# Designs tried in a protein design run: peptides against a protein of PDB entry 6RGO. Part 113

Target 1, 392 residues: chain A of PDB entry 6RGO
Amino acid sequence: MALKLLGFNQDATCFSVISSNKGVTIYNCDPFGKCFELEKSTSNDEELDFLVEMLFSTSLIAVVDKTIGASKRKKLKIVNTKRKATICELTFPHEIMDVIMNRKIICVVLKSDQIFVYDISCMKLLRTIDVRGEKLKSTSKFRNSEAVGDIGVRVSLSTDNNSILCYSSYSKSDKENAPLNDIVVFDALKCIQINVLPAVHQSNIVCIACSPDGMLMATASEKGTIIRVFKTIDTENDEPILVNEFRRGSRPSRISEMKFNHDNTLLACVGESDTIHIFALPVTTTEADANEDDTLQQSSHSLSSSINGLQYISKGLANRFGKIIVSKIPTQSQQRHVAYIKIPENAKYRIGFPKDTTNTIHICGEDGNYLVYSIPRNEVGPCTLVKSNTFD

## One batch from the design tools (peptide; made by RFdiffusion4, then SolubleMPNN)

Design b2_p8_4_s3 (from b2_p8_4, 5 letters changed)
Fold by OpenDDE base, seed 1:
Structure b2_p8_4_s3 (fold): chain B 392 residues (1-392), chain A 8 residues (1-8)
Amino acid sequence: as target 1 above (392 residues)
Amino acid sequence: VDLSELLK
């Protein structure tokens, strides 16, 4: 049977799949088993496509029927899984591309590059963000939306109550075809822009992950060779803080999903490659209260090692083109993965980090495998398979 | 719409 993966919920306690014969099925991870099923409403031989976002282990799901030919691609349904009942339905002016949520907020991304932000408790619209609207002052013809099917606004939301929303935006470059290579950080509760990270990649951003606490974000471009991790809120001299730069590989490969673990110590990525990569993040020790006490004056002369700064004399061709402040992202030393999982080359996989086990990762494949891996702590190497289940 | 019961 053809399976299509929808992904894990925020805490990796459940995952959602589309079965060609059954419709949408939600599985519980532990104990493993079906917890919800949404039956196929139509007998048509059309390839089923859905968005399903589950709110943790709650009975709340958001559902969009994206099936081709279905007049439902503009409709968001909020469903109570325990009652098997639609609580509300929202209709949008354009096709729904993505839906993300936490305990406070639902964000709905449209094909028009609009983000609708709702209070989840009452489904009140808090904000409409128009990612194109800042550009509409330039006569940028509608990019013929047909040819660029895969390039749109990407979003990620913190899983905490702070509800930090990160989204890709269009660069302010005078080029008619400016890339989606800026990031905006937005407080979804207060409906204020917190930060803007300009030109974080050279090409369109195709994947964003926000940390659970909203303090970090990871970004990847269409090339998928480099992952950058930034602080979301904090700036240094009004410039974005690059925390890490990770190298996934030397060959271009699309990254479809990235996730932080619960304590922001690990970042995982998955995509079109045969390998899930796991990277280690530096633990930002919050400087705890250094108590005042011990005065010991030890005067040890720090040897001033004269690191000869190689002044690269960049030849000053002072051509008059306007100062595009290409924020020189400081070239940090590119780090490699600390752990990996090999997956079948032709199977799409999704990833999730469980809350209670920071060194465990859940993965599921369109091959019908649900797998739990242990992540090595003290060595660079493969993850160890701990548990496996199959689904149909 | 009240969804507060589902958020618990």
Scores: peptide ipSAE 0.339, ipTM 0.938, DockQ to the pose 0.869
Fold by OpenDDE base, seed 5:
Structure b2_p8_4_s3 (fold): chain B 392 residues (1-392), chain A 8 residues (1-8)
Amino acid sequence: as target 1 above (392 residues)
Amino acid sequence: VDLSELLK
C-alpha cells in the first residue's frame, strides 16, 4: 500500500502517516504501536493528502484535508484524539500550505503567503503576517497558480514556550521576481519582529529549522548543497551571526526536513538523497570553573582537533544593489557531516530527535520502516541501528 | 473555545 509520511511530533514520541486504505494513522514510538486512527471520509479512489500537526503526546491534533477535489483545503480542524471529536473548525480565505504549533501558539501558513498566528489555549487570532505586504503595493500579479508548487513561505517554530517563529520573506528588490531568501525572526507571543536576516541564500529558501529554544536557525535553499546556521536573536554590529556553514553535498538535492536535537549539539537533514546527514554544532563550553583538586591523570587524548576558530567573516558582500549578502564561508571552512544514515534511493524519510537521548535519532520511511539509530560521538562514521519496527 | 484541558 502507498504510505505518505506526515512526520514526527516535537519530541519524536509519535509520528503520523497517511495509509491509502485507512486515512491518517498516528504511531507511538515507545512502546511502538498505533495510538490514533482517522478514517477516510470518502470511498473515492482519490490520492489522500493531509496536513497533521501533533502537540507532543497530547490528545490535541490539527488536521487539514488536502485531498485533490476536496473543498476542505481551507479548513483547519482541531481534533481531540481521545474523544475522536472535532473541537473546532477554522476556515481560511486561501488553501492551507502548512500548520506548526507548540504549547502556546498555532501558526497557519496560507497559499497567499499569509501567516495566521493563534493563541492555542483559546484559538484567538493574535496576528496576521502578510509576507507579500510590501510587494502588493507594486505588483497585483498573483504568481500564476501553476508555478505555486514548491516555492512558498516556509516557517519553523521553537518547541519551547518562547515561541520564536522563523519565516522566509521576499528580498526588498524592485524586481517583480524577488526570491524568498530573507528570514524574519518573530516573537509569536508578543507579536514583535525581533530580527531580519537578509539574503541568507542566493535562491529561495525551501527548508527552515528552528532550535527547540529558538536561539538557532538552520536554512537551506533549492540547491540543498549548503546549510547555514544562524543565531536568531543575537546580532554583531547589527549584522546576522553565521554560526556554521555545512556542506551536505556537491550535487543539488532538495532538503525536505532539518531538525536540531534538544541540546543544540546536532543538526540532521533529510531529503531526496540516499543519505541522512548529521552535523555537529560547536558546543560553546562555558568554562565551568573546574576547581583544581582531583588529580586523576586519565590522559584521555581528546582529539582536540583544533577547530581553528571560525573567523566570523561578517564581511557581507554588498551586491550591485547595496544589499548585504551573507558571505559564504570559504570552501575549506565548510564542515561535513559527522554521522550519516543510508536510506533507500527514492524513499521519503522523516526525522525526529527524542528528548531524553541526545545521541539518538528516530527515522521513518514511506517504505513502512520505523528505525532508531545511535549517533557516534567520537568518530566520523555511519550511525548504528538500535531498533527496527514496521508499519502499514 | 477552551483548549486548556488538552494542553496538559
Scores: peptide ipSAE 0.290, ipTM 0.927, DockQ to the pose 0.878
Fold by OpenDDE base, seed 4:
Structure b2_p8_4_s3 (fold): chain B 392 residues (1-392), chain A 8 residues (1-8)
Amino acid sequence: as target 1 above (392 residues)
Amino acid sequence: VDLSELLK
């Protein structure tokens, strides 16, 4: 049977799959087993396509049937899995490309590069974000429908209640083909833009991950060779703070998904390559208030090295080339993975971090494997397989 | 629409 992975929920307690014969199936991770099935709406041998986003281990799912006709692709259904009932149906002006949620917010991404932000509790629209902005409405030749599948607005939402929304935006370059290489950080609850990270990659951003607490974001371009991790809210002199730069590989390869673990110590990435990469993040030692008490007066003589300031007054010619504010993201030493998992090249995998075990990763494949790996803490190496299950 | 029961 052809399986298509929809992914893990926010805490990796469940994952969703499309089975060509059955429709959507949701599996529980522990104990492993089917917890919900959504039957296919048609008997036709049409390739099933769905968006399904599950809210943690709750009975709330968001469903978009993309299988049949342009009309269904514009409909979001909110379903109670326990009651097997549609609670709400929303219709959008354009095809739904993505749906993300937490306990406060649903974000719906449209093919029009619009993000609809809803209060999940009442399904009230809080904001419509037009990522193209008002000025670009005139030149929006819909990029021809065929090539549009891969290059669109990407979003990630914090899994906490702060509801930090990170999304890709078009660079302010007046070029008709401005890349989606800016990141906007948005408070989805207050509906306020918090930060803008300009030109975080040279090419379109194709993958974004927000940390569970919303304090970090990871970004990858269509090249997928470098992953950058930034602070979301904090800035230094109004410039974005690059925390890490990771090298996934030397060869271009699409990254389909990235996730932080629940304590922001690990970042995993998966995509078209035979390898899931896991990177270590610096533990921000919160300076615990070490009590000031030990006044040991070590009189370290400050050697006042008088560095003679040679003022080289280089007459810089004012070349009028528009400052592409290539923010000089300091070239931090590109770090490699600390751990990895080998996967079949032809099988798409999805990743999830369980909440209670920060050194464990859940993965599932279109090959029908659900696998739990232990991540090494003190050594660089392969992850150890702890548990395996199969699904159909 | 009230979804508050499903958020628990």
Scores: peptide ipSAE 0.351, ipTM 0.941, DockQ to the pose 0.861
Fold by OpenDDE base, seed 2:
Structure b2_p8_4_s3 (fold): chain B 392 residues (1-392), chain A 8 residues (1-8)
Amino acid sequence: as target 1 above (392 residues)
Amino acid sequence: VDLSELLK
């Protein structure tokens, strides 16, 4: 049977899959098993396509039937999984491309490059963000640039209650084909733009991850060779703060998903490559008061020493070429993965970080494997398989 | 629409 992965929920306690014969199934990770099933509404041999976002381990799911031929591609259903009942249905003017949520907010991304922000508690519309309309106000030409292919607005939302929304926006360049290479940071609760990171990549941004607390974001372009991590809110001299630049690989490969772990110490990425990469983030040691309690000098030579390569980018050369804010971090200062998982070629995988185990990663594949890996702490190497389950 | 019961 063809499986299509929808992904993990916010805390990796559940994942969603499409089975061609059954429709949508949600699995619980521990104990492993089916927790919800949405039956196939169509008898036709049409390839099933769905968006399904689960709100943590709650009974709330958002569902979009994206199956070809159906007018349902514009309909968001909010479903109670315990009651197996649709609570509300929203119809949009355009096809729904993505749905993301936390305990406060639902964001609905349309093919029109619009983001609809809702209060989840009442499904009240808080804001419509028109990413194209902002571009058109800056660039007078109404070109229906049909976004050629899978290039559209990307979004990520913090899993906390701060509800930091990061989205890709069009560069203000007068070029008709301005790339989606800006990032906007938005307070989804207050409906206020917090920050704008211009030209974070040279090409369109195809993947964004917000940290659970909304303080960090990771970005990847169509090339997928470099991942950049920025602060979302904090700025230095009104300029964006680049925290990390990671090298996934030398060969171009699309990144489909990135996730931070719950303590912002790890960033994982997955995509079209045979490898899930896990990167270490510098632990901002909050200077907790070093109260003097003397004793246990266990010389954990913390891997902290090699991170000092954040050379202050000297102000001088910024003048002539339009401020690509992201100075080319010298290729030598690009951090590599600290851990990896090999996955089957041609199998799409999704990733999730469980809340309670910051050094554990959950993965699931269109091959029907759900796998739990332990991430090594003190060495660069493969992750260790801890648990495996199969699904159909 | 009240979804408050599902957010628990």
Scores: peptide ipSAE 0.345, ipTM 0.939, DockQ to the pose 0.861

Design b2_p8_4_s4 (from b2_p8_4, 5 letters changed)
Fold by OpenDDE base, seed 4:
Structure b2_p8_4_s4 (fold): chain B 392 residues (1-392), chain A 8 residues (1-8)
Amino acid sequence: as target 1 above (392 residues)
Amino acid sequence: VDLSELLS
């Protein structure tokens, strides 16, 4: 059967799949099994397409049926899985491209590059974010939608209650074809812009991950060779803080998903490559506990080795390319993965980090495999398979 | 719409 992966929920306790014959199925990870099914509404041999976002292990799902007709693609259904009932339906002016949520907020991304931010508790609209802005509405011909299936506004939401929304935005370049290479950090609860990270990549951003606490954000461009991790809120001299730069690979490959683990120590990425990469993040030791005044009088041997300052006159070729922030960040050596998982080249996989198990990753494939891997702590190497299940 | 019952 053709499976299409929808992904894991926020805590990797469940994952959602589209089965061509059955419709949407939600699986529980532990104990492994079906926990919900949404039957196919039509007998037609049409390829099923859905958006399904599940709110943790709750009975709340957001569903968009993208299979049938332009009208359904504009409808968001909020469904109670326990009652098997639609609680509410929202209709949008444009096709829904993405839906993300946490316990406070639902964000709905439209093909119009609009983000609708709702209070989940009452489905009240808090904000409409127009990523193209009012000025660009007049000149932006809707990019003819056929070839550009992958280039749109990308979003990620913190899984915590702070509800930090990161989204890709158009660079302020006067070029008609401005790339989606800026990031906006937005407080979705207060409906305020917190930060703007201009030109975080040279090309369009195709993948964003916010950390669970909203303190970090990972970005990847359409090249998918480099992943950048930034602070979301913190700035240094009004400039964005790059925490990490990771090399996924030397060859271009799309990254479809990235996830932080619960404690922000790991970042995983998956995409069109045969490899899930797992990167280690530096543990930010909060300086708070350094108050133990261990006055060890280490003797002051002043080895005054006068290393002669070689004044390398770096000729400032002021390349007039718009300030790619990346140029000022000290060349942190591009770090490679600390762990990896090999996957079939032609199988799409999704990733999730369970909350309760440090150094465990959940993965599921369109090949019908649900796999749990242990991530090595002290060595660079392959992850170890701990559990496997199959699904149809 | 009240969804509070589903947020737990």
Scores: peptide ipSAE 0.366, ipTM 0.943, DockQ to the pose 0.855
Fold by OpenDDE base, seed 5:
Structure b2_p8_4_s4 (fold): chain B 392 residues (1-392), chain A 8 residues (1-8)
Amino acid sequence: as target 1 above (392 residues)
Amino acid sequence: VDLSELLS
């Protein structure tokens, strides 16, 4: 049967799929099993397409029916899974492209490059963000809908209550075809722009991940060869802080998803390649005042490979328009993965990090596999399969 | 709309 993956929830306790015969199904990860099903409303042999955003393990889900020919692509349904009931329905002026939420905020991304920010508790609209702005409204011939399916505003939201929203924005180049290569950092609760990271890639940003605490952001372009990690809020001399530059590969390959683990020590990425890559982030050793005297001389020379996290303050070269372009870290200082998972070349996979096990990753495939891997701590190498389940 | 019952 054709499965389509929707992804994991925020804490990787559940994942959602579209089954051609059943409609939307939500699986619990542990104990593994089906916990919710939304039946197909139409007997038509149309390829089902849905957006489903979960709110952790709660009974709240947001659902958009994106099925071709369905007049519902502009409708967001908030559903109670326990009651099997729609609580509310919102209609938007344009097609819904993405939905993201935490315990405070729901963000709805439209094909018009608008982000609608709601207080989830009451579904009150807090802000409409127009990413194109007023200047682009006059020249926005709708990019012909067929060729533009892949290039739109990307968003990521912190899973905490601070509700840090990161979104891709158009570079203020006077060019009619400005790339979506700026990032805006936005406080979604206060509705305030916190930061702007200009020209973080040379091409359009196609994937963004915010850390759970909202302090870090990972970005990838349409090339998918380099992943950049930035601080979201902190700046140095009014310039963006580049924490890491990771090399996924030498060949172009689209990254579909990136996620941080819950302690910001790991970043995983998945996409069109046969490999899930896991990167280590520099642990800021908070100087815990190790004042306590206890002399136990266990001379475990852990080769602390001093990853001199030289914060290369990459002085952005001002482009011809006076914009800072984030300088590339020299290819010699580009970090590789510390761990990897091999996946079938033609299978789409999604990733999730469980909260309680920082060195564990959950993955699920359109091949019907749900897999739990252990991430090696001290060695660069393959992840170890710990648990496997199948789903239909 | 009150969704408070679903946020817990």
Scores: peptide ipSAE 0.297, ipTM 0.928, DockQ to the pose 0.870
Fold by OpenDDE base, seed 2:
Structure b2_p8_4_s4 (fold): chain B 392 residues (1-392), chain A 8 residues (1-8)
Amino acid sequence: as target 1 above (392 residues)
Amino acid sequence: VDLSELLS
């Protein structure tokens, strides 16, 4: 059967798949098994396409039937999985491209480059963000540049209650084809823009990950060679703080997903390559006051100390046009992965970090494999397979 | 719409 992966929920306790014959299936990770099924509404041999977002391990899912011809691509259904009932249906003016949520907020991304922000508790619209309209206010020309192909607004939402929304925006350019290479950081609860990170890549941003606490954001462009990690809220001299620059590879390869682990110590990425890469983030040692209590902490020389990631204050080279370009970290200062997982060629995989085990990663493939890996702590190398399950 | 019962 053709499987299509929808991904993990926020805490990697469940993952969603589309089966060509069954429709949508949600699997529980531990104990492994089916926890919900949504039957195919159409008898036609049309390729099934869905968006499904599950709210953690709750009974709330958001569903969009994106199947061609279904005329439902503009409809968001909120479903109670226990009752197997649609609670509400929202219709949008344009096709739904993405849906993200936490315990407070649902964000709906449209093909029109609009983001609709809802209070999840009551489905009240809090704000409509018009990313294209902001561009059009900057650029006097109403070109209906249909974003040619897969290039659209990307979003990520913190899994915490602070509800930090990071989204890609069009750079302030008099050019009709301004790239989606700015990031806006938005408080989705207060409906306030917190920060703007200009020109974080040279090309369109295709992948964004917000940390669970909303304090960090990872970005990747269409090239997928470099991943940048920024602080979301904190600025230094009104400039964005670049925390890390990771090298995924030298060859261009699209990154489809990135995730932080629960404690912001790891960043994983997956995409079109045969390799899931896991990067270590510098542990911000909060200077816990060194009260002198002489307890012989065995100096496990955690390799964390040698990641003197030079906090290069990105002195934004103001080019001749006053555009801040995030300074490239020297190639020699670009960190590589600390761990990796080899995956089958041409298999699409999704990734998730479980909350309770910061050194464990969940992955699932369109090949029907659900795999749990242990991430090495003190060495650079392959992850160890801990658990394997299959699904259909 | 009240979804509060599903957020727990």
Scores: peptide ipSAE 0.360, ipTM 0.941, DockQ to the pose 0.853
Fold by OpenDDE base, seed 1:
Structure b2_p8_4_s4 (fold): chain B 392 residues (1-392), chain A 8 residues (1-8)
Amino acid sequence: as target 1 above (392 residues)
Amino acid sequence: VDLSELLS
């Protein structure tokens, strides 16, 4: 049977899949088993497509029927899984491209490059973000959105209650072909823009991950060779703070998903390659309160060492190339993965980090495998398989 | 719409 993966929930306690014959199925990870099913409403042999976002291990899911020919691509259903009942239905002016949520907020991304931000408790609209409207104030020509295929606004939301929303935006370049290579950081609760990171890649951003606490974000472009990690809120001299630059590989390969673990020590990525990569993040040591006391007077020794005169290379030729403010992302040393998982070629996989075990990763494949891996702590190498289950 | 019962 053809399976399509929808992904893990925020804490990797459940994952959702589309089965061509059954419709949507949600599996519990531990104990492993089917916990919910949404039956196929139509007998047609059309390829089933759905968006399903689950709110942690709760009975709340958001569902969009994206099946071709279905007049439902503009409809968001909120479903109670325990009651098997639709609580509410929202209709949008355009096709729904993505849905993300936490305990406070639902964000709905449309094909129009609009983001609708809702209070989840009452489904009240808090904000409509028009990512094109900011561009249209600069560029009068409606680009027919039909010709640029799988490139749209990407979003990620913090899983905490701070509800930090990161989204891709169009660069302010006067070029008709401005890429989606800027990031906006937005407080989804207060409805305030916090930060803007200009030109974080040379090409369109295709994947974004926000950390659970909303303090970090990871970005990848269409090339998928470099992953950049930034601070979301903090700036240094009004410039974006690049925390890490990771090399996934030398060959271009699309990244479909990235996730931080719950303590911001690991970043995983998956996509079209035969390898899930796991990168280590520097632990921000909270400066422990340096207790005042130890007055040790150690003395003034004046070591004068005379480090030599590197020469004045001349000022002259810099004038003529116009100020392309290429924000010089500081060339940090590109780091490689600390751990990896080999996956079958051409199998789509999704990733999740469980909350209680920071050194484990959950993965599931369209091959019907649910796998739990242990991540090595002290050595660069393969992850160890701890548990395996199958699903149909 | 009240969804508060589902958020716990």
Scores: peptide ipSAE 0.357, ipTM 0.941, DockQ to the pose 0.862

